# Designs tried in a protein design run: peptides against a protein of PDB entry 4GMN. Part 315

Target 1, 375 residues: chain A of PDB entry 4GMN
Amino acid sequence: RYANITLLALVTLASIGTDFQETLVKGNQGSRESPISAADEEWNGFDDADGDAMDVDQKSSSGEDQEEDYEEIDVKEDDEDDDDDSITSEMQADMERVVGADGTDDGDLEDLPTLRELIQTAVPQLIRLSNLPIDSDESLTIQSHALSALNNISWTISCLEFANGENANIHNAWYPTAKKIWRKTILPILEADSADLKLATQVTSLAWAVARVLHGETPTDGNPHRKFISLYHSSKQQAGGNSNSIEEPEDPFQGLGVKCIGVVGSLAHDPAPIEVNREVGVFLVTLLRQSNNVPPAEIVEALNQLFDIYGDEELACDKEVFWKDGFLKHLEEFLPKMRTLTKGIDKRTQPELRTRADEALLNLGRFVQYKKKHA

## One batch from the design tools (peptide; made by RFdiffusion4, then SolubleMPNN)

Design b2_p29_7_s2 (from b2_p29_7, 20 letters changed)
Fold by OpenDDE base, seed 5:
Structure b2_p29_7_s2 (fold): chain B 375 residues (1-375), chain A 29 residues (1-29)
Amino acid sequence: as target 1 above (375 residues)
Amino acid sequence: SKELRLEAQRQSLRLSRERFRREKEAQRA
């Protein structure tokens, strides 16, 4: 009984985290539907001249219109609009305030009571549940659901803009909690060295969400970047040997390899120690050099991480790692390989992977050009 | 860049939600 109530509560918290994310994305789309006033750019029609309409009387051969009765398969879209109205009006109001807050409220989470309770009350309990001794399948299930709830909450918060002091109240409330998740949930699971790839995938997803807010301020104690690099390599060795169909997730961007790259990339941001940045940068550049044996989604993520880490020339890592270790040469040499890789992705079968690869290729060209201009 | 990452995260969250829906339905059956 108590376990089922706990599991239901954990599923509900995970759903709330997803619903907040959806509301945030919808709110950000609605703010962009400010009507771009169609400036009436008078397309001055080029008056191209008098080309004589030769009246070629092509005889109407009456091909019989076979009315192929396309039976309109009324695919009832079961609008399973499961309007799981799990977003309480209070949660929606909190998210609308987060999306609409014009950065001016240095205020406490007093105006965000639902988010406050989520961070201050729910997350500490989820951390506790994720640290229970695993002595039964029930305790393992509770841990998995607690990790999933923490993941969804952490991802949702990581999607807020914190640049330029935006959402500073939320950032300030989340930051100590994010460090607590890292130290109390993520590190202990990584130190347990479990062969459970499901658990490893869950903790790595959570670690990525947390590290997307903490960046280089993520606790570096015990060199967690090396643990995630080791996990990346171990995951590749297991996938090659045992036909244990851990079905590669249908979404190529949900793979453990992509998540490992996302974590270590986020950990390498300023103000990370230069040696952490170097080890991660070398790892990412090495993936590009070995790209023939690397999934395209991992290459896309590795490129995006390299752009974020080394996109600012004012950072110490630009001089001490990017230029010093000759990364520009490797990126330039990879550009033709990336063009081939991107063209090899079928737009029909993998439209998202193709779109993200096309973007990463475009950004790689721009990044190489930027770095050559600022050399 | 940031938006495509938001979409990838949204998809991750959807896959998590959909998994929980299926697990909840399987527990009700």
Scores: peptide ipSAE 0.021, ipTM 0.619, DockQ to the pose 0.092
Fold by OpenDDE base, seed 3:
Structure b2_p29_7_s2 (fold): chain B 375 residues (1-375), chain A 29 residues (1-29)
Amino acid sequence: as target 1 above (375 residues)
Amino acid sequence: SKELRLEAQRQSLRLSRERFRREKEAQRA
């Protein structure tokens, strides 16, 4: 009885974290739909007069119109408006405020009561539940659901803009909690070295979401970047050996490899120690060098991480790692391989992967040009 | 760099949601 109530509560919290992000997405899309006033620029048709009417006598070949009776498959768009009314009016109001807020710098969430309760009340309980002793299938299930709830909340918050002091109130409220998730949930699970790839995937997903906010300020105790690099390699070894490999997630970007890359990339941002940055940078560049044996989604993520880490020439890692370790040469040498890789992705079967690869290829070209200009 | 389109990264990272919905569906089946 208590277990089922706890599971229902965890599912509800995970759903709230989910719906909150969907609302953030819709709100951020709606703000970009500034009505481009259709200024009907009357494109005044230039009256270029002189085109001589060559009478091409196209002979009417009477092709028999086979009326192929296209049975109009009445695809009932069941607009299942799944009005998943799970979005409380309070959550909508909080999201509208987040999209509109010139964030106060004090970490005050008075104007964001739902988000405040998630961070201050729910997350500390989820951290506690994720740290339960594993002694039963019930405790494993509770841990998994607590991790999923933490993941969804952390991902939602990590999708907010924090650049240029945006959402500073949310950032400041989340930051200590994010560090607590890292120290109390992520590190202990990562150190337990369980052979459970499901748990490893959950903790790595959570770690990525947390590290996307903390960046190089993520606690470096125990060299977590090396643990995630090790997990990356271990996941590749296991996938090659057991035919009962956990079905590769239908989404190539949900793979444990992608998640590991996302974590370590995020950990390598300034103000990360230069040696952490170097180890991660070398790992990422090594993936590009070995690209023939690396899933395209992992290559896309590795490129994005490299662009984010080394996209600023004023950072110490630019001089001390990027230039010193000759990363530009590796990126230039990879550019033709990336073109081949991207072209090899079928747009029909993998439209998202193709779109993301096309973008990463475009960005790689721009990044290489940028770095050559600032050499 | 202002020349890099980082827009995809924000969209990409939306995907890494463990859809708790799928686990709930798998437990109902």
Scores: peptide ipSAE 0.024, ipTM 0.640, DockQ to the pose 0.243; fails the geometry check
Fold by OpenDDE base, seed 2:
Structure b2_p29_7_s2 (fold): chain B 375 residues (1-375), chain A 29 residues (1-29)
Amino acid sequence: as target 1 above (375 residues)
Amino acid sequence: SKELRLEAQRQSLRLSRERFRREKEAQRA
């Protein structure tokens, strides 16, 4: 009885974390519909230069156009407007405030009561549930659901802009809690050396969400970047041996390899120790050098992480790692390989992977040009 | 539950990439 109530509460918290994210995404889309007034750039009609009408003989080949009756497949857009009435009016009001708030620098969430209760009341309980001793299948289930709820909340918060002091109140409220998730949930699970790839995938997803906010300020205790690099390599070795096809996640970007890259990339951002940055940078560049044996989604993520880490020339890692270790040469040599890789992705079967690869290829070209200009 | 978690993570990754593109465009102007 108590277990089922706990599981229901954890599922509900995981749902709430998603509903917040969806509302934030919808709110950010609505703010883009500010009509960019199409400045009527009067396209000055180019003068009709008198191009001589050469009489190309209309050979009227009466091809019988067989009107193939294209049966208009009435794709009923079942607008299942699942009006998921799960968004409380208070939750919606909190999200509307988050989208509109020039953040006060105070870690006060007075105006965000639902988010405050999630961070201050719910998350500490989820941390406790995620780090309980595992003694039964029930305790494993509770841990998995607690990790799910923590993941959704952490991902939702990681979607907020925190650059330039935006959402500073939320950042300041979340930051100590994010460090607590890292130290009390993520590190203990990583140190338990479990062969459970499902648990490893859950904790790595959570670690990525947390590290997307903490960046290089993520606690370095126990060299977590090396643990995630090791987990990356271990995940590749296990996929080759046991014919338990862990069904390749239908989404290539949900793979454990992608998640490991996302974590270590986030951990390597300034102000990460230069040694941590170097080890991660070398790992990422090595994936590009070995790209023939690396899934395209992992290459896309590795490129994005390299752009994020080394995109600023004012950072110590640019001089001390990027230039010293000759990363530009490796990126330039990878350009033709990335073009081939991207062209090899079928747009019909993998449209998202192709789009993200096309973007990463474009950004790689731009990044190489940028770095050559600032050399 | 699995789908909800996957979708939340996908949306987050899309938003992050779009921001980076805009910031780099703004730094070039």
Scores: peptide ipSAE 0.025, ipTM 0.682, DockQ to the pose 0.059
Fold by OpenDDE base, seed 4:
Structure b2_p29_7_s2 (fold): chain B 375 residues (1-375), chain A 29 residues (1-29)
Amino acid sequence: as target 1 above (375 residues)
Amino acid sequence: SKELRLEAQRQSLRLSRERFRREKEAQRA
């Protein structure tokens, strides 16, 4: 199971790396008319070198057309199905190692060279590209692709297990980079207060992936949880007014509302400040109370976040927020509503949503029973 | 590209939830 995720993750990374490289190459080619031969396209990142444009004089040397008659070597089209297995042998080896790796605490990725290059070389460039001033449709496109690549990398890494010291080497290598993505990419875009819901959705997706690793250790500067709560509410207000349906993603779990819930839920985990935890907890519980007007996928995510945040009775947030603010009562009152909601989801048309709702309902019943026993 | 991303995220979320459920079931046993 983990192998197939790591595989899909790295295929996704490879595909994104390729799509990103192609997009960057095409973006760079738009400025230079000179055909650089395909072999030496080492993508030299934007070094800020103010390299003086040396006027290379156009000496028009009229070299003669030697028609070298390259014999058509009739290379038989052996229909080798180029399974364009875009996974390099090195990526495949890294995938196999990540699945089997006893994590070392050192944050050393000596055994994972492709992942190391991704984290140390690719991600810093993606952060830079995501922070470019938006002055053109091209810069918007670059930002969108950079955010897209960062999203996929971050989601991929967030699929790895870091509990109990698993993959500690990867965690320790990723953790500072994840904080850098948060501070350099996510926060600035959230602070720009853009009305662009596409950008907001991309940033929120990235923020969720990053916050799934950082949890309550996610930088609290500028109260990002409130920004995502505000974004949640703003997205609901906009969807209600203009019949320009932002095409609700065909997948209900890819909606901006679900992503906002996922981010704020992740931000509220221990060791998050109790005030942050409280504000998020109240937000999530309020969604359950207002469930008649909330998409089922958002309810499923809100429940899952509540279980994640308040599932440990030893945490300060259990006493200081869960019990103090009376969340158990709201969860109990929501149980019959969740049963009705879950039963209302057609298994034929929305099989994933139904499965996740059935799971969330089961977990809600168990969670309420657990909390009643430990009251 | 986009579909593979969505599927990777879906799988990620599904597996994260399945794991967390197992860990909590193990802590309750």
Scores: peptide ipSAE 0.022, ipTM 0.662, DockQ to the pose 0.059; fails the geometry check

Design b2_p29_7_s3 (from b2_p29_7, 20 letters changed)
Fold by OpenDDE base, seed 3:
Structure b2_p29_7_s3 (fold): chain B 375 residues (1-375), chain A 29 residues (1-29)
Amino acid sequence: as target 1 above (375 residues)
Amino acid sequence: SSELRLEAQRRSLELSRLRFEREKEALKK
């Protein structure tokens, strides 16, 4: 009984995290649909040049085309108004505020009560549940659901813009909690020698969401980047050997490899220790060098991480790693391979992967050109 | 840099959505 109630509560919290994200996405789309004022480009009326009305003879061919009585199948579009009744008015109001307001610097969430309760009340309980002793299938299920709820909340928060001091109140409220998730949930699971690839995938997903906010300020205790790199390699070795194919997720971007790349990329951002940055950068560049044996989605993620890490020339990692370790040469040498890889992705069968590969290819060209100009 | 960040953010939102849908489905089973 208590287990079922706990599981239901965890499912509900995970759902709230999802619905929160969906509301954020809708709100952020609505802000983009802020009409770019169609500047009335005065459609300069075509000057009615006096072109002679050639009298083209209307040949009245009276073809008796048969009225085929197309029965209008009144497909009642059941507007399943999926009134996603799961989005509370308070939650929607919180999301509207997050999209529209410059956050206060103090980490105050007085105006964001739903988000405050998620961070201050729900997340600490989820951390507790994720740390339960694993002694039964029930405890494993509770841990998994707690990780999923933490993942959804963490990903939702990681989708907020925090650049240039945006949403600083949310950032400041989340930051200590994110560090707590890292230290209390992520690290203990990563340090446990578990052969459970499902658990590894869940914790890596959560780690990516957390690291997308903490970046280089993610706790470096025990060199977690090396653990995720090791997990990446271990996952590749296992996929090659045992035909217990963990069904490669239908979405290439949900693979454990992509998640590992996302985590380590995020960990390597300034102000990460330069050696952490170097080890990650070398790992990512090595994936590009080995691209023939690397899934396209992992290449796309590795490229994006490289752009995010090394996109700023003012950072210490630009001089001390990017230029010093000759990364530009590897990126330039990879450019033709990326073109081939991208063209090899079928737009019909993998439209998202193709789109993201096209974007990554475009950005690779721009990035290489940028770095060459600033050399 | 700003365009790349916007593309990365968009990419992240899309990834997050797809993840959440799957996790929502996995929690319903």
Scores: peptide ipSAE 0.020, ipTM 0.641, DockQ to the pose 0.327
Fold by OpenDDE base, seed 1:
Structure b2_p29_7_s3 (fold): chain B 375 residues (1-375), chain A 29 residues (1-29)
Amino acid sequence: as target 1 above (375 residues)
Amino acid sequence: SSELRLEAQRRSLELSRLRFEREKEALKK
């Protein structure tokens, strides 16, 4: 009984995280569709009505085979636009405020009550549930659902712009919670060294979402970048051996390899320790050198991480790693390989991967030219 | 560059969207 309620609550929190993201994406695309007035359906609380189980008698009535001539009711498929009524009016109002908030108010999430309750009330419970001792299949299920809910919330928040002091109130509220997720959920699971690739994929997805906000301020205790690099390599070794069909996710960007690259790339951003940056940078550049054996989506992500890490010449990592370790040469040598790789992606079967590869190729050309001008 | 940062943000949003759509479909099954 309690387990089912907990699982339902976790599924609901994961759904809320997803629905918030959809609202953010719609809001950012500038489609001011008019706020549909979702009616105030009062959540009528579970009245514990002790309703006596009346013994409805089994009467066996042997009713005859009437061949009712079912007239073909031509059910017009009204295209019910499944207006996914799952977004509460409060969630929508919070998301509209986030998109509209020019406010540098370092202050309270007072204007964002749903987001406040997610960060302050729900996330601490999810962290607790994700960090329970695993002693049963039920506890594994609870952990998985708690990780999914944390993932969705963390990814949604990581989609907000925090540059130039935008959404500073949300950033300031999330930042300590993100560090808590890292220390209490992500690190313990990574240290348990579980052979469970599903769990590893879930925790790596969550780690990427968290690291996209914390960047180089992500706790470096226990060298988590090396754990994710090791996980990357281990995932490649397993894929080559037992063809246990881990159905490669239909989306090439949902692969564990892409997620590992996303995490370590995010961890290497300033103000990360130069040695962390170097180890990650060398890993990413090595993927480009070995591109013949690397999925295109991982190459796209590795390039994007390299651009984000080394795009600023004022950062210490530009001088101490990018230039010192000769990364420009490797990027320049990779440019013709990237053209071939991108052209090899079928636009019909993999339109998104092709679009992302075309973008990454364009940016690689620009980045190489930029770095050559500033050499 | 500012352009690369904007492209990275856009990329981030789109990759996040696809992830959540898939997770939503997995919750409906």
Scores: peptide ipSAE 0.019, ipTM 0.627, DockQ to the pose 0.423; fails the geometry check
Fold by OpenDDE base, seed 4:
Structure b2_p29_7_s3 (fold): chain B 375 residues (1-375), chain A 29 residues (1-29)
Amino acid sequence: as target 1 above (375 residues)
Amino acid sequence: SSELRLEAQRRSLELSRLRFEREKEALKK
């Protein structure tokens, strides 16, 4: 299951990398004087092509007109399609190793060269590109592609198991980079308060992927959870006014609302500050109370986040937030509503949503029973 | 144009925050 997601992510990364590179190349051809040119000169793709500048010493040798009868070498069109498959194959091989590696080896990505280069070389460049001054539609396009690449990388890595010390080498390599993405890319974009819902969706998706690894260790500077909660509510207000302009994603789980919930849920995990946890917990529980006006996918995500945040009774947030703020009562009161909501989802038209809602309903029943037993 | 969008969004964010704080207070009641 993870292998297929990872393969898809890598193929998508390659495609985005190519599209991104093409966008950079097209950009660099258009404006010789843009400050982007310095980033474009450093962006040779995902490959560390030490392109030794072949000094083409154009010695202008005035050699005579020998009409050498160039026999039509029937240049078999050797299908040049093989080179794109090679990078994908190396990335695939790295990912197969990640899925197979019992994470016993300390900290070094020696056995994962493509992933190493992705984390150490590509991601820092993508961070730079995502932070370029937006002064043109081109710079906005570059930012969008850089965010897309960072998103896919971050999501791919966030799909790895890091529990119980699994993939510790990858975790240790990624963790500081994830914090850099957060501080250098996510926070500045969130602080710029751009009315661009596309950009907001991209940065929120990236933030969710990053926060799925960092959890409560995500930098709390500037109270990012409140920014995402604000973005959630803002997105709902805008959707209500302009029915025509928000392409509601075909996938209910790709909505900005779901992404906001995913981010703030992830940010609220231990060891998050109790006040951050409380604010997020209250937000999530409030969505359940207001479920009649909340998309089913957002309810599913909010439930999953609540289970993950408050599933452990040993955590400080269980006593200090879950029990103190009376969340159990709200979850119990929501059970019959969730049953109705889940039954209202057509299995034919929305099979995934229905399946995830059925699962969330089952888990809600179990969670409520668990909490009642441990009260 | 950009400033007006930024101001509209800032207002939207502020309104959203105010909504959240009201919801937080309502949950405690």
Scores: peptide ipSAE 0.006, ipTM 0.422, DockQ to the pose 0.018
Fold by OpenDDE base, seed 5:
Order: sequence, then structure tokens, then C-alpha cells
Structure b2_p29_7_s3 (fold): chain B 375 residues (1-375), chain A 29 residues (1-29)
Amino acid sequence: as target 1 above (375 residues)
Amino acid sequence: SSELRLEAQRRSLELSRLRFEREKEALKK
């Protein structure tokens, strides 16, 4: 009985985290649908060149177009508005405040009661449940659901803008909790060195979400970047040996390899130690050099991480790692390979992967040009 | 540049959305 209630509560918390994110994404899209007033750029009419309409009277023959009356099967999409009313009016109001808060209102987390209770009440319990001794299949199930709930909450919060002091109240409330998730949930699971790739995938997803907020301020105890690099390599060795490899996730971007790259990339941001940044940067550049044997989604993620880490010339890592270790040359040499890789992705079968690869290729060109101008 | 940061944020949101739709489906099964 208690276990089923706990599982239901964990599933509910995971769903809340998901729906909160969907609302944030929709809210950010709706704010962009503010009509850019069509500036009346007077379409200068193309001059009517008086080209003589030669009246070619060709009497093409009466092909009986059999109008096959395709009965439009009015598939009533029953919009089962599964109004999965999982979003309470209070949650909706909190989400609207977070999305609509211009960074000027020093709103206390007191005005965000649902988010407050998620951070202050729910997350500490989820941390506790994720760190229970594993002694049964039931305890494994509880851990998995607690990790999923922590993942969804952490990812949702990581989608908020914290630049320029935006959402500072939320950031300040989340920051100590994120460090607690790292120290009490992520590190103990990574240190247990389990052969469970499912658990490794869950904890790596959570680690990425947490590291996307903490960046280089993520606790460096035990060099966690090396653990995730090791996990990346171990995951590749296991996939090559057993034909019963865990079904490659239908989404190329949900693979353990992509998640490992996302974590280590996030950990390498300023103010990370320069040697941590270097080890990660060398790892990422090495993936590009070995790209013939690397999934395209991992290449896309590795490129994005390199752009985010080294996109600012004022950072110490630009001089001490990017320029010193000659990364520009490797990126420039990779540009033609990336063009070939991107063109090899079928738009019909993998439209998202193709779009993301096209974007990463565009940004690689821009990044190389930027770095050449600032050399 | 500010543009690269905006693109990274946008990509992060889109990647995050796709993750959650699948995790939601996996929790409903």
C-alpha cells in the first residue's frame, strides 16, 4: 500500500515537472507571437514588362480525370483533450509568473508557492528516496521513479533564464538544492560503479539538468567529469559487444553518449578549474577527430558544448585552453566533415537530427569565423 | 556572442521538450 502511494506520488511529481516545462515552452512561443509589426516595406512592384502573350491554342485532349472521390474519412480526431488537469490553477499561475516576470520584479519565492513547495518539500524527499539502500526490486523501482521526478524538476528549472539576474529568486532557492542533488544523489550513484546502464542513463540525465544550472560551480569533488568520460567510453564498449544492446533510444538525443557529453560540457564552463576545462575540451575535440565512428547526435551535442564553453573570449579558458591547445585548427578541419555528415542525414527519416545538424553546421561556420576575427 | 547564447538556450528548450514527452509516455505505460 505505502509503496503504491509513493510510486503514484513520484509519477505525479514527474508529470508535474513535464507539464511545467511544456507550459514554459508554450509561454516562450506565445511571447514570440507578439506580431512583429509588419513594417510596410513597400514591395517595389516589379515593372510590368509587356511580354506579348502568344495565344498558343493547343487543344490538349479530353483525358477523363476519374475523380476518385476519396471519401474524406472525417477521422474525428477526438481531441481527447486529455486535459490531464495535472496542472493545478496554482501551478499554472506560478508558471505564468515565471514566464511573464520581466527580470525587474525581485519577487520572493513566497509569490511562487507551488515552485516553493517543489523545491523545499518535494525535492528533499526525492533525494531521500533516491539514496535509499537497494535491497529489493521495489526499492529499485522507487529509486528509478525518484530519479525521474528529480530529472523532470531539474530540467524544467534549467530551462529558466538566469542570465542578467533574471529569475534570481528561483536561482537562489534552487542553487543549494541543486548542489544537494549532486552530492546526495548523483555522486553516490556514480561512485557505486553499477553495471546498470538504465540507472547510469537516469543519473546522467539528472546530472546534465543540474549541471546546466550550476555549470563550473558544480562540486568538483572526485573529478566527476572523468567519471562521465569513463561512462561514455564504457557505454560504447558494451554497445559493440552484446547484440542485446539496450535498444538505442528511438531519439538519437536521448542516448547515454549525448547525455555524458552534455554533462561534461556543462561542468567545463567558467568558473571550472582550467584543467577540468582542458580535459573536457580535449575529449570533445577528440570526438570530432574520430567522427566517423561517433553517432551524429553526439557530434551535434559536442559542437554545441564547444560553442558554449569557448564562445566568450574574455574567459580564462579561451586563452589558456582554446588558443593554447590549438582547438581552432581542429574545428576548421572538421567543417568539411560536418558538411558531409549533415548531408548524409535523411530529412524524411530523421527530420530533427537533420535540423539540429544543419544548425550545428551553421554555427560551426560562424564560430570558426568569429574565432578567426578575434585571433 | 549574445546570439550564440540565445541559440543555445533555444536548442536546450527544444531538446528538453522532446525528452519530457517521451518520459511522460514511459511513465504512463
Scores: peptide ipSAE 0.019, ipTM 0.636, DockQ to the pose 0.408; fails the geometry check

